# Ledger of designs, part 16: peptides against a protein of PDB entry 8YR4

Target 1, 309 residues: chain A of PDB entry 8YR4
Amino acid sequence: PRGSPALQLVVLICLGLMGLERALNVLVPIFYRNIVNLLTEKAPWNSLAWTVTSYVFLKFLQGGGTGSTGFVSNLRTFLWIRVQQFTSRRVELLIFSHLHELSLRWHLGRRTGEVLRIADRGTSSVTGLLSYLVFNVIPTLADIIIGIIYFSMFFNAWFGLIVFLCMSLYLTLTIVVTEWRTKFRRAMNTQENATRARAVDSLLNFETVKYYNAESYEVERYREAIIKYQGLEWKSSASLVLLNQTQNLVIGLGLLAGSLLCAYFVTEQKLQVGDYVLFGTYIIQLYMPLNWFGTYYRMIQTNFIDMEN

## One batch from the design tools (peptide; made by RFdiffusion4, then SolubleMPNN)

Design b1_p9_4_s2 (from b1_p9_4, 8 letters changed)
Fold by OpenDDE base, seed 3:
Structure b1_p9_4_s2 (fold): chain B 309 residues (1-309), chain A 9 residues (1-9)
Amino acid sequence: as target 1 above (309 residues)
Amino acid sequence: FIKELLELL
């Protein structure tokens, strides 16, 4: 934010907290590995209790693998409220000033409520795009890259390759299937708006409908519009289930390949039992935000289209 | 756009 050194400091603190969340995403599985190894070795209670207490504290800071419920994420979200309000207000004032610079002919062709709805949509699209990019997409991609590097350096290049192939295939299929699904969702939304418009038109013409005793006819036309909507809604929902199932299969295959390889290396005494648990827990942590990636990608695309209008 | 968005920050 140009002009507020206090808000610039808050942005830097939020970026520092985002870096800390990335470090916690690596450290938490490592401490969980260490607990499993100490339990396997029958280590003294004092060492185990310290490692468990440290793990629980790191889990409190991280939150439940989604990042959304952790102390660090909550603190970041709390600090970001002031930045978000500043950005939102600045965008809203820029849109409002631009609306006042527009010709009288433009205003005479539009209802004031439509103009306000366009302004609110524009503000929400800009602020939403920023929030989805900075807090969801970039962190998720960073966690994947950090994961690939970690597994390549500390396990074996084969583990890094499995994670790379799994995540690359997952992201590619998520994009392709989400783009394919967008057609069904657009058709559904268009039919929803047409069904609502028909209901509003029938209710605005209530006196005419009563005069002709046409209530049964209007109800039947509304039923047909609902059935047509539900047919498109089913296609949209079924395509979402197909996306989720495809994503689950890719992660399941990656987890299977990596878990079998890890188990084999543990049997050869090249890895410890804790390393098997680390791999499984880390892949599950990467999967949790990725399940929402198709939703974020779609929201970003919608927000870009809404900003061009 | 990303530059303008970074300038809004």
Scores: peptide ipSAE 0.016, ipTM 0.562, DockQ to the pose 0.016; fails the geometry check
Fold by OpenDDE base, seed 1:
Structure b1_p9_4_s2 (fold): chain B 309 residues (1-309), chain A 9 residues (1-9)
Amino acid sequence: as target 1 above (309 residues)
Amino acid sequence: FIKELLELL
C-alpha cells in the first residue's frame, strides 16, 4: 500500500507469517515422525514427552487443513483485515472516479442501480482475486514445490518423482475437468436467468393472463423451463462428482505407490517406521488444500471475466 | 494488471 508505512509493515509481517506456515507444514510431519521413531526405539519418557509437547504446540500453530484455522493463520487473517479494508476502499474509489469520467451517454443508457452493481462486482472481483491468489493458490503451489524438494533431498529421488507426477497429473486434470465443467455451468446459469425472466414477465403481465384465463398455460410453460434448467443442473452437478472422484483416484494412486515404496525401504532398513508415517501424513496434508483448487481456479476465472466487463 | 495490483499493495 503506497502512502502508509504502517500497512506496508503489516503486509511484510503477513508474508513472514505465510513463510512460517510453510515451515510448519514441513516441521509438523517431521516431529510426528520423530515421535514414532522414539516409540519404536523405546526411548526414555523425558525425550518422548518433550517431542510430543513440541509436536502439539507446532500443530496448534499450524492448525488442521482447510477446515480448522491454526493460530498463525488466524493471526495473519486478523492483521490482513486492515490491508483488505485499505485495498477495498482504494479499488472502490478508483472504480467510482472512473465511472464519473465516463461519458454522459454511457450513464443515460444505464440505470443507476445497474451502475452501482457493476462497481460492487468490480471491487469484489479484484479483492477476491487478490485474496485467492495470495492466500490459497500461491501457498498451495509453494507447499507442493517444498514437498518435492524435501522428498527428493531427504528420501530417495523416486519419492520426489512420485509426488511430482501425482501433483502434476492432479493439477492438469483439475484444470481440464474444471474448464469442461465451466461450459455446463454457463449453460445452466443462462437457462436459470431465462427461466427467472419468464416468471417475472408472466407476473408483471398478470392482468392480461387473468383476462385470457391463461394461468394454466403460463404454469405449464414455466414447468417446461424448469425441466430444461434441471437437465443442465444435473450435468453441472454430475461433472462436479466426476471431478472429485478423479481427484480422489489420482491421490489414492499416488498414496498407494509412495506408501508401498516407503514400506519396502523400511523393510530394507533404509528408512525408519517414522518415515512411512511422515510420507502418508505429508501427502494427506498436501491434498487438503488441493481438494478446493478447482473451486479457486473457477473463482479466479469468474473474477477475471467480471473485471473485464 | 499484476503491476497495478502490486501498486495497490
Scores: peptide ipSAE 0.016, ipTM 0.569, DockQ to the pose 0.015; fails the geometry check
Fold by OpenDDE base, seed 5:
Structure b1_p9_4_s2 (fold): chain B 309 residues (1-309), chain A 9 residues (1-9)
Amino acid sequence: as target 1 above (309 residues)
Amino acid sequence: FIKELLELL
């Protein structure tokens, strides 16, 4: 942000906290491995208790799940509120200035409610796009790359290859199936707007409907429009379940291949029992943010279309 | 847009 050194420092701290989240995503599985190895070796209670306490502290910093409410993520989100408010206000003022530079003929041709809706969509689309790219998409891609490097260096090149193939196939299928489902969402939104327009037209013509005693006819015509909408909503929702199931199948096959290979290397004494647990834990941690990647890709694509209009 | 977004940061 040009003009406030305090907000530039907050952005640098937020980038540092994002780097710390990437380090925690690697460290948490490593400490969990070490606990499993210490339990297998029947290690002294003091060493086990210290490693467990360190793991729980790292897990408190990391959090867990989709939208991990970890301490580092919460601190980053809290610090980012002021940056988001500054960016939102600057975009809103730029859009408002541009609207005032437009000709009187442009304003007379449009309803004031449409102009306000364009300004609100423009501001929300730019700020939403920035937040999804910086805090969800870029970090998820960074975690995949870090995961491939980690498994290639500390396990075997075969584990890095399984993670690379699994994540590349996952991302490709997520994009392709998300593009395919976008047609069902567009058809649903068009039918929603048509159903809403019929309800508005019936209510604006209430006196005419009352004069002809056509209330039952307008209700039945609205019911038919709702049934047609629900048929398109079902296709949109079913296509999302199909996306999630396709993603689950790819991760399940990658987890199966890597877990069988890890179990084999543990039987050959090349890896420890804790390394099997690390692999499963790390793949599940990579999967949790990726489950929402298709939703983020869809929102990004919608926000780009809403910025061009 | 990406240039203006980078100038906003």
Scores: peptide ipSAE 0.015, ipTM 0.573, DockQ to the pose 0.015; fails the geometry check
Fold by OpenDDE base, seed 2:
Structure b1_p9_4_s2 (fold): chain B 309 residues (1-309), chain A 9 residues (1-9)
Amino acid sequence: as target 1 above (309 residues)
Amino acid sequence: FIKELLELL
């Protein structure tokens, strides 16, 4: 934010906290591995209790695997409120200034409520796009890259390859199925608006409908519009289930391949039992933010379209 | 636009 050194410092602190979240995403599985190894080795209670306490503290900082409830994420979100308010206010003032620079002919041709709706959409699209890119998409991609590097260096190149193939296939299928699904969602929303418009037109013409005793006809026409809407709603909802199931299959296959390979290397005494648990917990941890990636991708596309308009 | 958005930060 230009003009406020205090807000620039807050942005730098927020970026530092984002880096700390990435470090926690690696450290939490490592400490969990160490607990499993110490339990397997029947280690002294003092060493186990210290490692468990450290793990629980790191897990409190990280949060419940969605990132949204962790102390570091909450602190980042709290600090970002002032930056968000500054950005929103600047975008709103830029849009408002631009609206005053527009020709009198443009203002006379539009209702004030349409102009306000354009301003609100512009502000929400810019601020939403920024928030989803910076706090969800970029961190998730960074966690995947860090995961691939970690597994390639500390396990074997085969584990890094499994994670790379699994995550690349997951992201690709998420994009492709989300784009395919967007067609059904647009058709549903168009039919919802058409069904609502028919109900509004029938109610605005209530006197005419009563005069012609056409209530049964309007009710049946509304029923047909609802049935047509529900047929499109079913396609939209079924396409979401298909997306979730496709994502679950990709993660399931990646977990199967990596877990079998971990189990094999544990039997060969090349890995410890804790390393098997680390792999499973780390992949599940990468999956949790990725489950929302299709939603973020769609919101980003919508915000870009709403910003160009 | 991304440049202006980065300048807004």
Scores: peptide ipSAE 0.017, ipTM 0.567, DockQ to the pose 0.015; fails the geometry check

Design b1_p9_4_s3 (from b1_p9_4, 7 letters changed)
Fold by OpenDDE base, seed 1:
Structure b1_p9_4_s3 (fold): chain B 309 residues (1-309), chain A 9 residues (1-9)
Amino acid sequence: as target 1 above (309 residues)
Amino acid sequence: FIDEFLELL
């Protein structure tokens, strides 16, 4: 943010907190591994209690699940409110200035409510795109790269290859199936708007409909529009289930291959029991944000289309 | 837009 050194410092702190979240995503599985190894070795209670307390503290900082509600993520979200407000206000002022630079002929051809809706969509699209790229897409890609490097360096190179192939296949299928699904969603949204327009036109012409006793005819036309909408809605919803099931199969196969290989290496005494638990825990941590990646990709595409308008 | 977006940072 040019002109506010205080907000630039807040952005740098937020980037530092994002780096800390990436470090926590590696450290939490490592400390959980160390607990399992200390339990297996029957280590002294003092060493075990310290490692468990450290793990629980790191887990409190990291949080868990699809909406990482950890202390670091909450602190980042809190600090980012001021940056988001500055960015939104700056985008609103740029859009508003641009609207005033447009020709009088453009303004006379548009309704004031349509102009306001274009401004609100433009602001929401830019700020939404920024939020999804910075807080969801870039961190998820960084965690995948860090995971591939970690497993390639500290495990056998075969683990890094399994994670690379699994995540590359997952991302490719997610993009391809999401692009295919976007066609059905656009058709659904167009038919939803047409169905709503017919209902509004029928209600605005209520006196004419009543004069001709055409109420049954308007209800039947509305029913036909709903049936056409529901046929497109079913295709959209079925395509989402297909995406989720395809994603689940890819992750399930990657988890199976890696877990069997890890179990084999533990039986050969090349890895410890804690390393098996680390692999499973880390793959589940990578999967949690990836489950939403298709939703983020679709939202990014929608925001780009809303910025071109 | 990307250059203006980088100026917003």
Scores: peptide ipSAE 0.015, ipTM 0.570, DockQ to the pose 0.015; fails the geometry check
Fold by OpenDDE base, seed 5:
Structure b1_p9_4_s3 (fold): chain B 309 residues (1-309), chain A 9 residues (1-9)
Amino acid sequence: as target 1 above (309 residues)
Amino acid sequence: FIDEFLELL
C-alpha cells in the first residue's frame, strides 16, 4: 500500500505469517512421526512428554485446517483487517471518481440503484478476488510444491511422483468439472431471474390480477417456474456432489498407492512405522484446503465476470 | 485493474 509505511509493515508481517504457516504444515507431521517412533521404541517418558507438548503447541499454532483456524491464521486475519479496509476504501473511491467522470447521458440512461449495485459489486469483486488469490490459491499451490520437494528428498523419488501425479490430476479434474458445472449454474441463475421477474410483474399488476380473479392462475404459473428452477438447482447441486466424489476418488487412489508403497518400504526396514503415519497425515493435510479449491476457482471466475461488467 | 492493484500495494 503506497502512502502508509505502517500498512506496508503489516503486509510484510502477514507474508511472514504465511511463510510460518507453510513451515508448520511440514513440522506438525514430522513431530507426529517422532511421537509414533518414540512410542514404538518405548522411549523414556521425559523425551516423549517433551515431544508431545511441542507437537500440541505446533498444532495450536497451525490449527485443524478449514474448520478450525490456528493461532497464526487468526493473527494474520486480524492484522489483515486494516489492509483490507484501506484497499476497499481506495477501490470504492476510484470507482466513485470514475462514475463522476462519466457523461450526463450515461447517468440519465441508468437507474441510481443500478449504478450503486455496479459500484458495490466492483468493490466486492476486486477485494474478494485478491483475498482468494493471496490467502487460498497461492498458499495451496505452495503447500503442494513443498510437499513434492519434501517427499522427493526425505522418502524416495517415487513418493514425490505419486504426490505430483495425484495433485496434477486433482487440479486438472477440478478445473474441467468446475467449467462443466458453470453451465448448470448459469442456467439456474437465468431461471432464478426469470422466476423473480414473474413474481415482481404479478405483484406490480396486483390490481389487474384481483380484477380478473386470476390469483390462482398466477400462483400456478409461479409454481411451474419454481419447479423448473428446482430442476436446474438439482442439476447444479448434483454436479457439486459429482465434483466432490471425483476429488475424493483421486485422493483415495493417491492415498492407496502411497500407503501401499510406504507399508512395503516399512516391511523392508527402509522406513519406520512413523513414516507411514507421516505420509497419511501429510496427504490428508494437503487434501483439506484442496476440497475448497473448486469453490475458490468458481468464486474467482464469477468475480472476473462481475469485474468485466 | 491488476496494474492499479499492484500500485495500491
Scores: peptide ipSAE 0.015, ipTM 0.571, DockQ to the pose 0.015; fails the geometry check
Fold by OpenDDE base, seed 3:
Structure b1_p9_4_s3 (fold): chain B 309 residues (1-309), chain A 9 residues (1-9)
Amino acid sequence: as target 1 above (309 residues)
Amino acid sequence: FIDEFLELL
C-alpha cells in the first residue's frame, strides 16, 4: 500500500507469518514422526514428553484438521483486516470517482440501485481476487513445491516423483473438470434468474392475474420453470460429486503408491516406522486445502470476469 | 491491473 509505511510493515509481517506457516507445515509432520520413533524405541519418558509437548505447541501454531484455524493463521488474518479495509476503501473510492466521470447519458440509462450493485460487485471482485490468490492459491502451491522438495531430499527421488505426479494430475483434472462444470453452473444461474424474474413479474401483475383468474396458469408456468431449474441444478451438483470423486481417486492412488513404497523401505530398514506415518500425515495435510482448490479457481475466474465488466 | 494492484499493496 503506497502512502502508509505502517500498512507496508503489516504486509511484510503477514508475508513473514505466511513463511512461518509453510515452515510449520513441514515441522509438524517431522515432530509427529519423531514421537512415533521414540514410542517404537521405548525411549525415556522425559524425551518423549518434551517431543509431545513441542509437537502440540507447533500444532497449536499451525492449526490442524477441518475447522480449526491455527494461531499463526488467525494472527495473520487479524493483521490483514486493516490492509483489506485500506484496499477495499481505495477500490470503492476509485469506482466512485469513475462513476462521477461517466456521462450523464450513462446515468440516465441506469437505475441508482443497479449502479451501486455494479460498484459493490467490482469492489468485492478485486478484494476477493487478492485474498484468494495470496492467502489460498499461492500458499497451497508453495506447500506442494516444498513437499516435493522435502520428499525428494530426505526420503528418495521416487517419493518426490509420486507426490509430483499425484499433485500435477490432481491440479490438471481439477482445472479441466471445473471448466467443464462452469457451463452447467452458468446455465443453472441463468435459469434461476429467469425463474425469479417470472415470479416477480407474476407478483407485480397480481391484479391482472386476479382479474383473469389466471392464478392456476401462473402457478403451472412457475412449476415448469422450477422443474427446468432443478434439472440444471442436478447436473451442476452431479458434476460437483464427479469432481470430488475424481479428486479423491487421484489422492487415494497417490497415497496408496507412496504408502506401499514407504512400507517397503521400512521393511528394508532404509526408513523408520515414523517415516511411514510422516508420509501419510503430510499427504493428508496437502490434500485438505486442495479439496477447495476447484472452488478457489472458479471464484478467481468469476472475479476476473467481474473486473472486466 | 496487475501493476495497479501491486500499487494497491
Scores: peptide ipSAE 0.015, ipTM 0.548, DockQ to the pose 0.015; fails the geometry check
Fold by OpenDDE base, seed 2:
Structure b1_p9_4_s3 (fold): chain B 309 residues (1-309), chain A 9 residues (1-9)
Amino acid sequence: as target 1 above (309 residues)
Amino acid sequence: FIDEFLELL
């Protein structure tokens, strides 16, 4: 935002808070490991209580597995409201100015409600795309990279490889299955619109339908349209279950491989019991934002298509 | 719009 040094400072603070969230995502599992090790060693209560208190404080800053409820995330979201309002207002004014520069022939050829809908779509698409890229996609990719580096440096190269293969396969399958699902969703939406249009047309022609006593025929045509819609809805919903199950299978296999390898290294006294818990906790923590990645990817694609139109 | 969007950042 070039026009306000105060908003530029808020953006820098928000970026700093995003960096802090990445640090918390590493520190929280480490402190949890340390608790497990201290419990295993039967450490003094004072050391355990301090480590637990520190863990709970870090977990309060981080929030739940989704990250959306953490103090740092909430503070970032609160500070970002002013930036979002500035960006939205600027985009609205640019679109509105551009609409006034358009030829009188363009305005006479379109309904005012269609012009307003184009403006609202343009603003929503730009602001939505920015928010999803900056606050969801980029941070999730950063957490994966940080995770691969962390496991490669502090455990063994084999753990870094397992996380790399698991996350790469997860992302690839999420994209491929989401693109495949988009066909079923488009077909469903097209049939929904056609079913709605048929119902509206039948109701607008109500007098004609009554005159010809065609009510039973229109009801049966509407029933056929609903059955056809439900067949496409089932395919769309079943494809979502298949996506979720595929994602769960990839994470399950990665968790299995890494947990077995970690358990083996604990038996060989190369790792501690806390390191087993760290691995499981960290993989589950990486999974939580990734579960939404297919939704973000679809929303980004929709926003790009809506910006081109 | 993309070029103006990059100026909004």
Scores: peptide ipSAE 0.014, ipTM 0.558, DockQ to the pose 0.014

Design b1_p9_4_s4 (from b1_p9_4, 7 letters changed)
Fold by OpenDDE base, seed 5:
Parts: sequence; structure tokens; C-alpha cells
Structure b1_p9_4_s4 (fold): chain B 309 residues (1-309), chain A 9 residues (1-9)
Amino acid sequence: as target 1 above (309 residues)
Amino acid sequence: FIQEFLELL
């Protein structure tokens, strides 16, 4: 943000907190492994209690899955409110100044409510794209790369290859199935707009409908439009379930292959029991943000189309 | 837009 050194410092602190979240995503599974190993070795209570306390503290900083935000993520989100408000206000003022530079002929051809809707969409699209790229997409890709590097260095090249193949297949299928789903969503949105337009037309012509006692006929035409909409909504919703099931199958196969390989190396005394627990915990932790990746990709694609308009 | 966005940072 040019013009406020205080907001530039807040952006640098937010980037530092994002780096800390990536470090916590590696450290939390490592401390959980160490607890399992100390329990297996029947280690002294003082060493176990310190490792458990450290794990719980790191887990408080990291947070849990989609229902529990960690302290670091909450602190980042809190600090980012001022940056988001500055960016939103600057984009809104740039759009507003550009609208005032447009010709009187352009303004006379448009309704004021349509112009305001274009400004609100433009501001929401730019700020939404920023937030999804910086806080969801880039961190998720970074966690995948860090995961591949970690498993390749500390386990074996085969574990890094399983994670690479699983995540590459997951991302590719997520993109392909999301692009396929976009057709059903477009058809649903077109039918929603047509159903709304019919309801508005019937209400604007209320006097004519009442004069002909055609109330039952207009209700039946509206019912038919709703049934047609619900048939397209079902296809859109069913395609989302198919995406989620395809994603679950890819992660399930990656978890199966890696868990069998890890169990084999534990039986050969090349890995400890805690390393099996680490692998399962780390893969599930990578999966949690990836479950939303198809939703983020769709939101990014929508925001790009809404910004081009 | 990307260039104005880089100028917003």
C-alpha cells in the first residue's frame, strides 16, 4: 500500500505470520510423532508432559480444520482488516472517478442502479481475487511443496513421489471437474434469471391477471419454471457431490499407498511407529484446505469474469 | 489491473 508506512509494516507482519503458519503445519505432526514414540518407549513422565504441553501450544497456534481457526490465522485476519479496508476504498474511489470520466451519453443510456451494481461488482471482484489468491491458493500450494520436500528428505524419495502424484492428480481432476461443472451452473443461473423475470412480469401485470382471473394459470406457469430450475439445480449439486467423491477417492488411494509403504518400513525397523502416525496426520492436514480448492477456483473464475465485465 | 494491483501494494 503506497502512502502509509504503517500499513506496509502490517502487510510484512501478515506475510511473516503466513510463513509461521507454514512452519506450524510441519512442526505439529513432528511433535505428535514424538509423543507417540515417547509413549512407545515408556519414556519418563517429565519428558512426555513437556512434549505434550509443547504440542498443545503449537496446536493452539495452528488451529484445527475448517471449524477452528488458529491463533496465528486469527491474528493475521485481524491485522489484515485495515489493509482490506484501505484496498477496497482505493478500488471503489478509482471505479467512481472512472465512472465520472465517462461520457454523458453513457450515463443517459444506463439506469443509476445498474451503474452502482457495476461499481460494487468491480470492488468485490478485485478484493475477493486478492483475498483468495493470497490467503487460500498460494498457502495451499506452498504447503504441498513443503510436504513433498519434507517427505523426500526425512522419509524416502518414494513418499515424496506418492505425495507429488496424489496432489498433482487431485489438482488436475479438481480443475477439469470444476470446468465441467461450470456448464451446469451457467444453465442453472440462466433458468433462475428466467424464473425471476417471469415472476416480475406476472406481478407487474397484476391488474391484467386479476381482470382475466388468470391467477391459477400464472401460479402453474411459475411452478413449471421452478421444476425446470430444480432439475438444473439437482445437476449442479450432484456434480459437486461427484467432485467431492472424486477428490476423496484420490486422497484415499494416496493415503492407502503411503500408509502401506510406511507400515512396511516400520516392520523393517527403518521407520518408527510415530512416523506412521505422522504420515497419516500430515496427509489429512494437506487434504483439509484442498477440499475447498474447487470452490476457490470457481470463485476466482467468477471474479475474473465479473472484473472483465 | 495486475499493474494497478502491484501499485496498490
Scores: peptide ipSAE 0.015, ipTM 0.559, DockQ to the pose 0.014; fails the geometry check
Fold by OpenDDE base, seed 4:
Order: sequence, then C-alpha cells, then structure tokens
Structure b1_p9_4_s4 (fold): chain B 309 residues (1-309), chain A 9 residues (1-9)
Amino acid sequence: as target 1 above (309 residues)
Amino acid sequence: FIQEFLELL
C-alpha cells in the first residue's frame, strides 16, 4: 500500500506470519512423530510431557490442520482487515473516479443501479482475487513444495516422488475439471439472471397482468424458467460432486501408495512407527486446503472475468 | 486495473 508505512509494516508482519504457518505445518507432524516414538521406546515421563506440551502449543498456533482456525492464522486475518479496508476503499474511489471520467453517452445508456452494481462487483472481485491468491493459493503451493523437499530429504526419494506425482495429478485434474465445470456455472448464472428479470418484469407490469387476467400464464412461464434453471443447477452441482469424487480418488490412491511404502520401510526397520504417523498426518494436512483449491481457482477465474468487464 | 492494483500494494 503506497503512502502508508504503517500498513506496509502490517503487510510485512502478515507475510512473516504466513512463513510461520508454513513452518508450523512441518513442525506439528514432526512433534507428533516424536511423541509416538517416545511412547514406543517407553521414554521417561519428563521427556514425553515436554514433547506433548510443545506439540499442543504448536497445534494451538497452527489450528485444526486447515490453516484457518489457528492462533497465527487468526492474528494474520485480524491484521489484514485494515489492509483490506484500505485496498477496498482505494479501489472503490478509483472505480468511482473512472465512472465520472466516462462520457455522458455511456451514462445515458445505463441505469444508475446497474452502474453501482458493476462498481460493487469490480471492487469485490479485485479484493477477493488478492485475498485468494495471497492467503490460499500461494500458501498451498508452498506447502506442497516444502512437503516434497521434506519427504525427499528425511524419508526417501520415493516418498518425494509419490507426493510430487499425486499433487501434480491432483492439481491438473482440479484445473481441467474446474474449467469444464465453469461452462455449466456460466449457463446457470445466465439463466438465473433471465429468470429473475422475468419475475421483476411480471411484478412491474402487475396492473397489466391483472387487467388481462394473465396471472396463470405468468406463473406457468415462471415455472418453465425455474425448471430450465434447475436443469442447469443440477449439471453444475453434479459436476461439483464429480470433481470432489475425482479429487478423493487421487488422494486415496496417493495415501494408499505412500502408506504401504511407509509400512514396508517400518517393517524393514528403515523407518520408525512415528514416521508412518508423520506421513499420514502431513499428507492429510496437504489435502485439507487442496479440497478447496478448485473453489479458489474458480473464484480467481470469476474475479478476473468480473475485473475485465 | 491490474497494474494500478499492483501499485496499490
């Protein structure tokens, strides 16, 4: 944010907190591994109690494996409110200034309520786009890269390869299926707007509809528009279930392959029982934000299209 | 718009 050194410092603190969240995503599974190993080895109570207390403290900072409920994430979100308000206000003022620079012919051809709705959509799209890129997409990609590096260095190159192949396949399928779904969603939204416009037109012409006793005809035309909308809504919703099921299958296969390999290395005494628990815990932590990646990608695409208009 | 937005950061 140009012109406010205080907000620039808040952005730097938020970036530092994002780095801390990435470190916590690695440390929490490691401390959980260490607890399982200390329990297996029947270690002294003092060592176990310290490791458990440290784990619970790190887990409080991280939250429930979705980076949205931890103390660090809540503190980041709290600090970001001021940055978001500054950015929103600045975008609203830029859009409003630009609307006043537009020709009188442009204003005479449009309803003021339509212009304001376009301005509100533009502001929401820009602020939403930034928030999704910075707080959801970039962190998720960073956690995947950190995960591949971690498993390649501390387990074996085979684990890093499984995670790489699973995540690459997951991301590719998520993008391809999300782009395919966007066609159904656009058709649904267009039909929703047409159905709403028909309802508004019928209600604005209420006196004319009463004069011609055409109420039954207007209701039937509205029913047909709803049925057409619901047919498109069903395609949109069914395509979401197909995306989620495809994602779940890729996750299930990656978890199966990695868990079997980890179990085999534990039987060969190359890994400890805690390493099996670490692998499963860390993979689940990677998958939790990835389930929302298709939603974030779709919102990013929508926000780019709404910003180009 | 994207360039002006990047300048707002």
Scores: peptide ipSAE 0.015, ipTM 0.565, DockQ to the pose 0.015; fails the geometry check
Fold by OpenDDE base, seed 2:
Structure b1_p9_4_s4 (fold): chain B 309 residues (1-309), chain A 9 residues (1-9)
Amino acid sequence: as target 1 above (309 residues)
Amino acid sequence: FIQEFLELL
């Protein structure tokens, strides 16, 4: 934000907090591993209690795995409110200034409600795109890269390869299936609008429908439009279940392959029991933000289309 | 808009 050194400092603090969230995403599984190892070794209560207390404190800072409920994420979100308000106000003023620079002929050709709707779409699309990119997409990709590096360095190259293949396949299938399902959603939304328009037109012409005793005919046409809508809604909903199931299968196969490999290396005394638990917990932790990736991808595409218009 | 927005950051 140019012109406010205070808001620039808040942005830098928010970026620092995002870096801290990435560090917590690595540290939390490590401390959980250490608890499992200390329990396995029957370590003294004081060492165990300190490690558990440290883990719970780190887990409080991180939050419940969705990222959105952790102390660091909440503090970041709180600090970002002022930046978001500044950005939104600047975009809104730029759009409003641009609307005033447009010709009188352009304004006379449009309804004021359409002009305001364009301004609101422009502001929401720009601010939404930024928020999804900076707070969801970039951090999730960073966590995947950090995960691949961590498993490659501290376990074995085979674990890094399993995570790389699993996450690459997950992201690719999420994009491909999300693009495929977008056709069903567009068809559903078009049929919803057509069904709504038919109901509005029938109600606006209520006197004419009554004059011709055509109420049964209009109800039947509305029923047919609903059945057609529900057929498209079913395809849209079934395609979402297919996306979720495909994502679950990829994560399940990655967990299976990596867990079998961990178990084997634990039997060979190359890894500890805690390292098996670390792998499982870390992969599940990477999965939590990725479950929303298809939603973010769709929102980003919508926001880009709305900014081009 | 995107260029002006990147300058506003």
Scores: peptide ipSAE 0.014, ipTM 0.558, DockQ to the pose 0.014; fails the geometry check
Fold by OpenDDE base, seed 1:
Structure b1_p9_4_s4 (fold): chain B 309 residues (1-309), chain A 9 residues (1-9)
Amino acid sequence: as target 1 above (309 residues)
Amino acid sequence: FIQEFLELL
């Protein structure tokens, strides 16, 4: 934010809080491991109670793994309101200035309500794109990379390879299936708008419809438009279920392979019981934001198309 | 737009 040193400091604090969330995502599973190991070793109550209290405090700071419920995430979201308001206002003013630089022929060819809707859509698109990239996509990719490095260094290279293959396959399938389903969603939205336009045109011409006693004909034409819409809606919804099931299968296979390998290393006394619990909790923690990744990718694509218009 | 947006940060 050029021109406000106070907002630049708030952005730096928000980036520092994002770094703290990445550290908490590693520390919370480690402290949970340490509790399980201390319980297995029958350690003194004072050491156990301190480790449990520290874990609960770190878990309060982290929250529920969706990135929306932790103290650090809530503090980041609160501080970001001022930056978002500044960015939104600057984008609105840039779009409004650009609209005033456009030719009189462009303005005479457009309705004022259409121009305002383009401006509002453009502002929402740019601010939405930033928020999804900075707060959802980049952090999720960072957590995956940190997870691969952590498992490769502190467990065995095989665990890092399982996480790498699982997450790479998950991301690739999520992108490919989301691009495939976007065709069905565009067709659905186009047919929804056409069905709504037909209903509005029929209601605006209600006097003519009543004069010709054509009410039954207009209702039947509207029914046919709804049936055509529902056929496209079913394809869109079925493609979402297929995406979710494919994602669940990839994570389930990665969790199975890694959990069996971890259990084997625990039986060989190369790993502790706490390491098995750490692996399972860390993979589930990586999965929670990834479940929404297809939604974020689609929102990013929509926001790029809405920014090009 | 992306360059102007990076300048807005």
Scores: peptide ipSAE 0.015, ipTM 0.568, DockQ to the pose 0.015; fails the geometry check

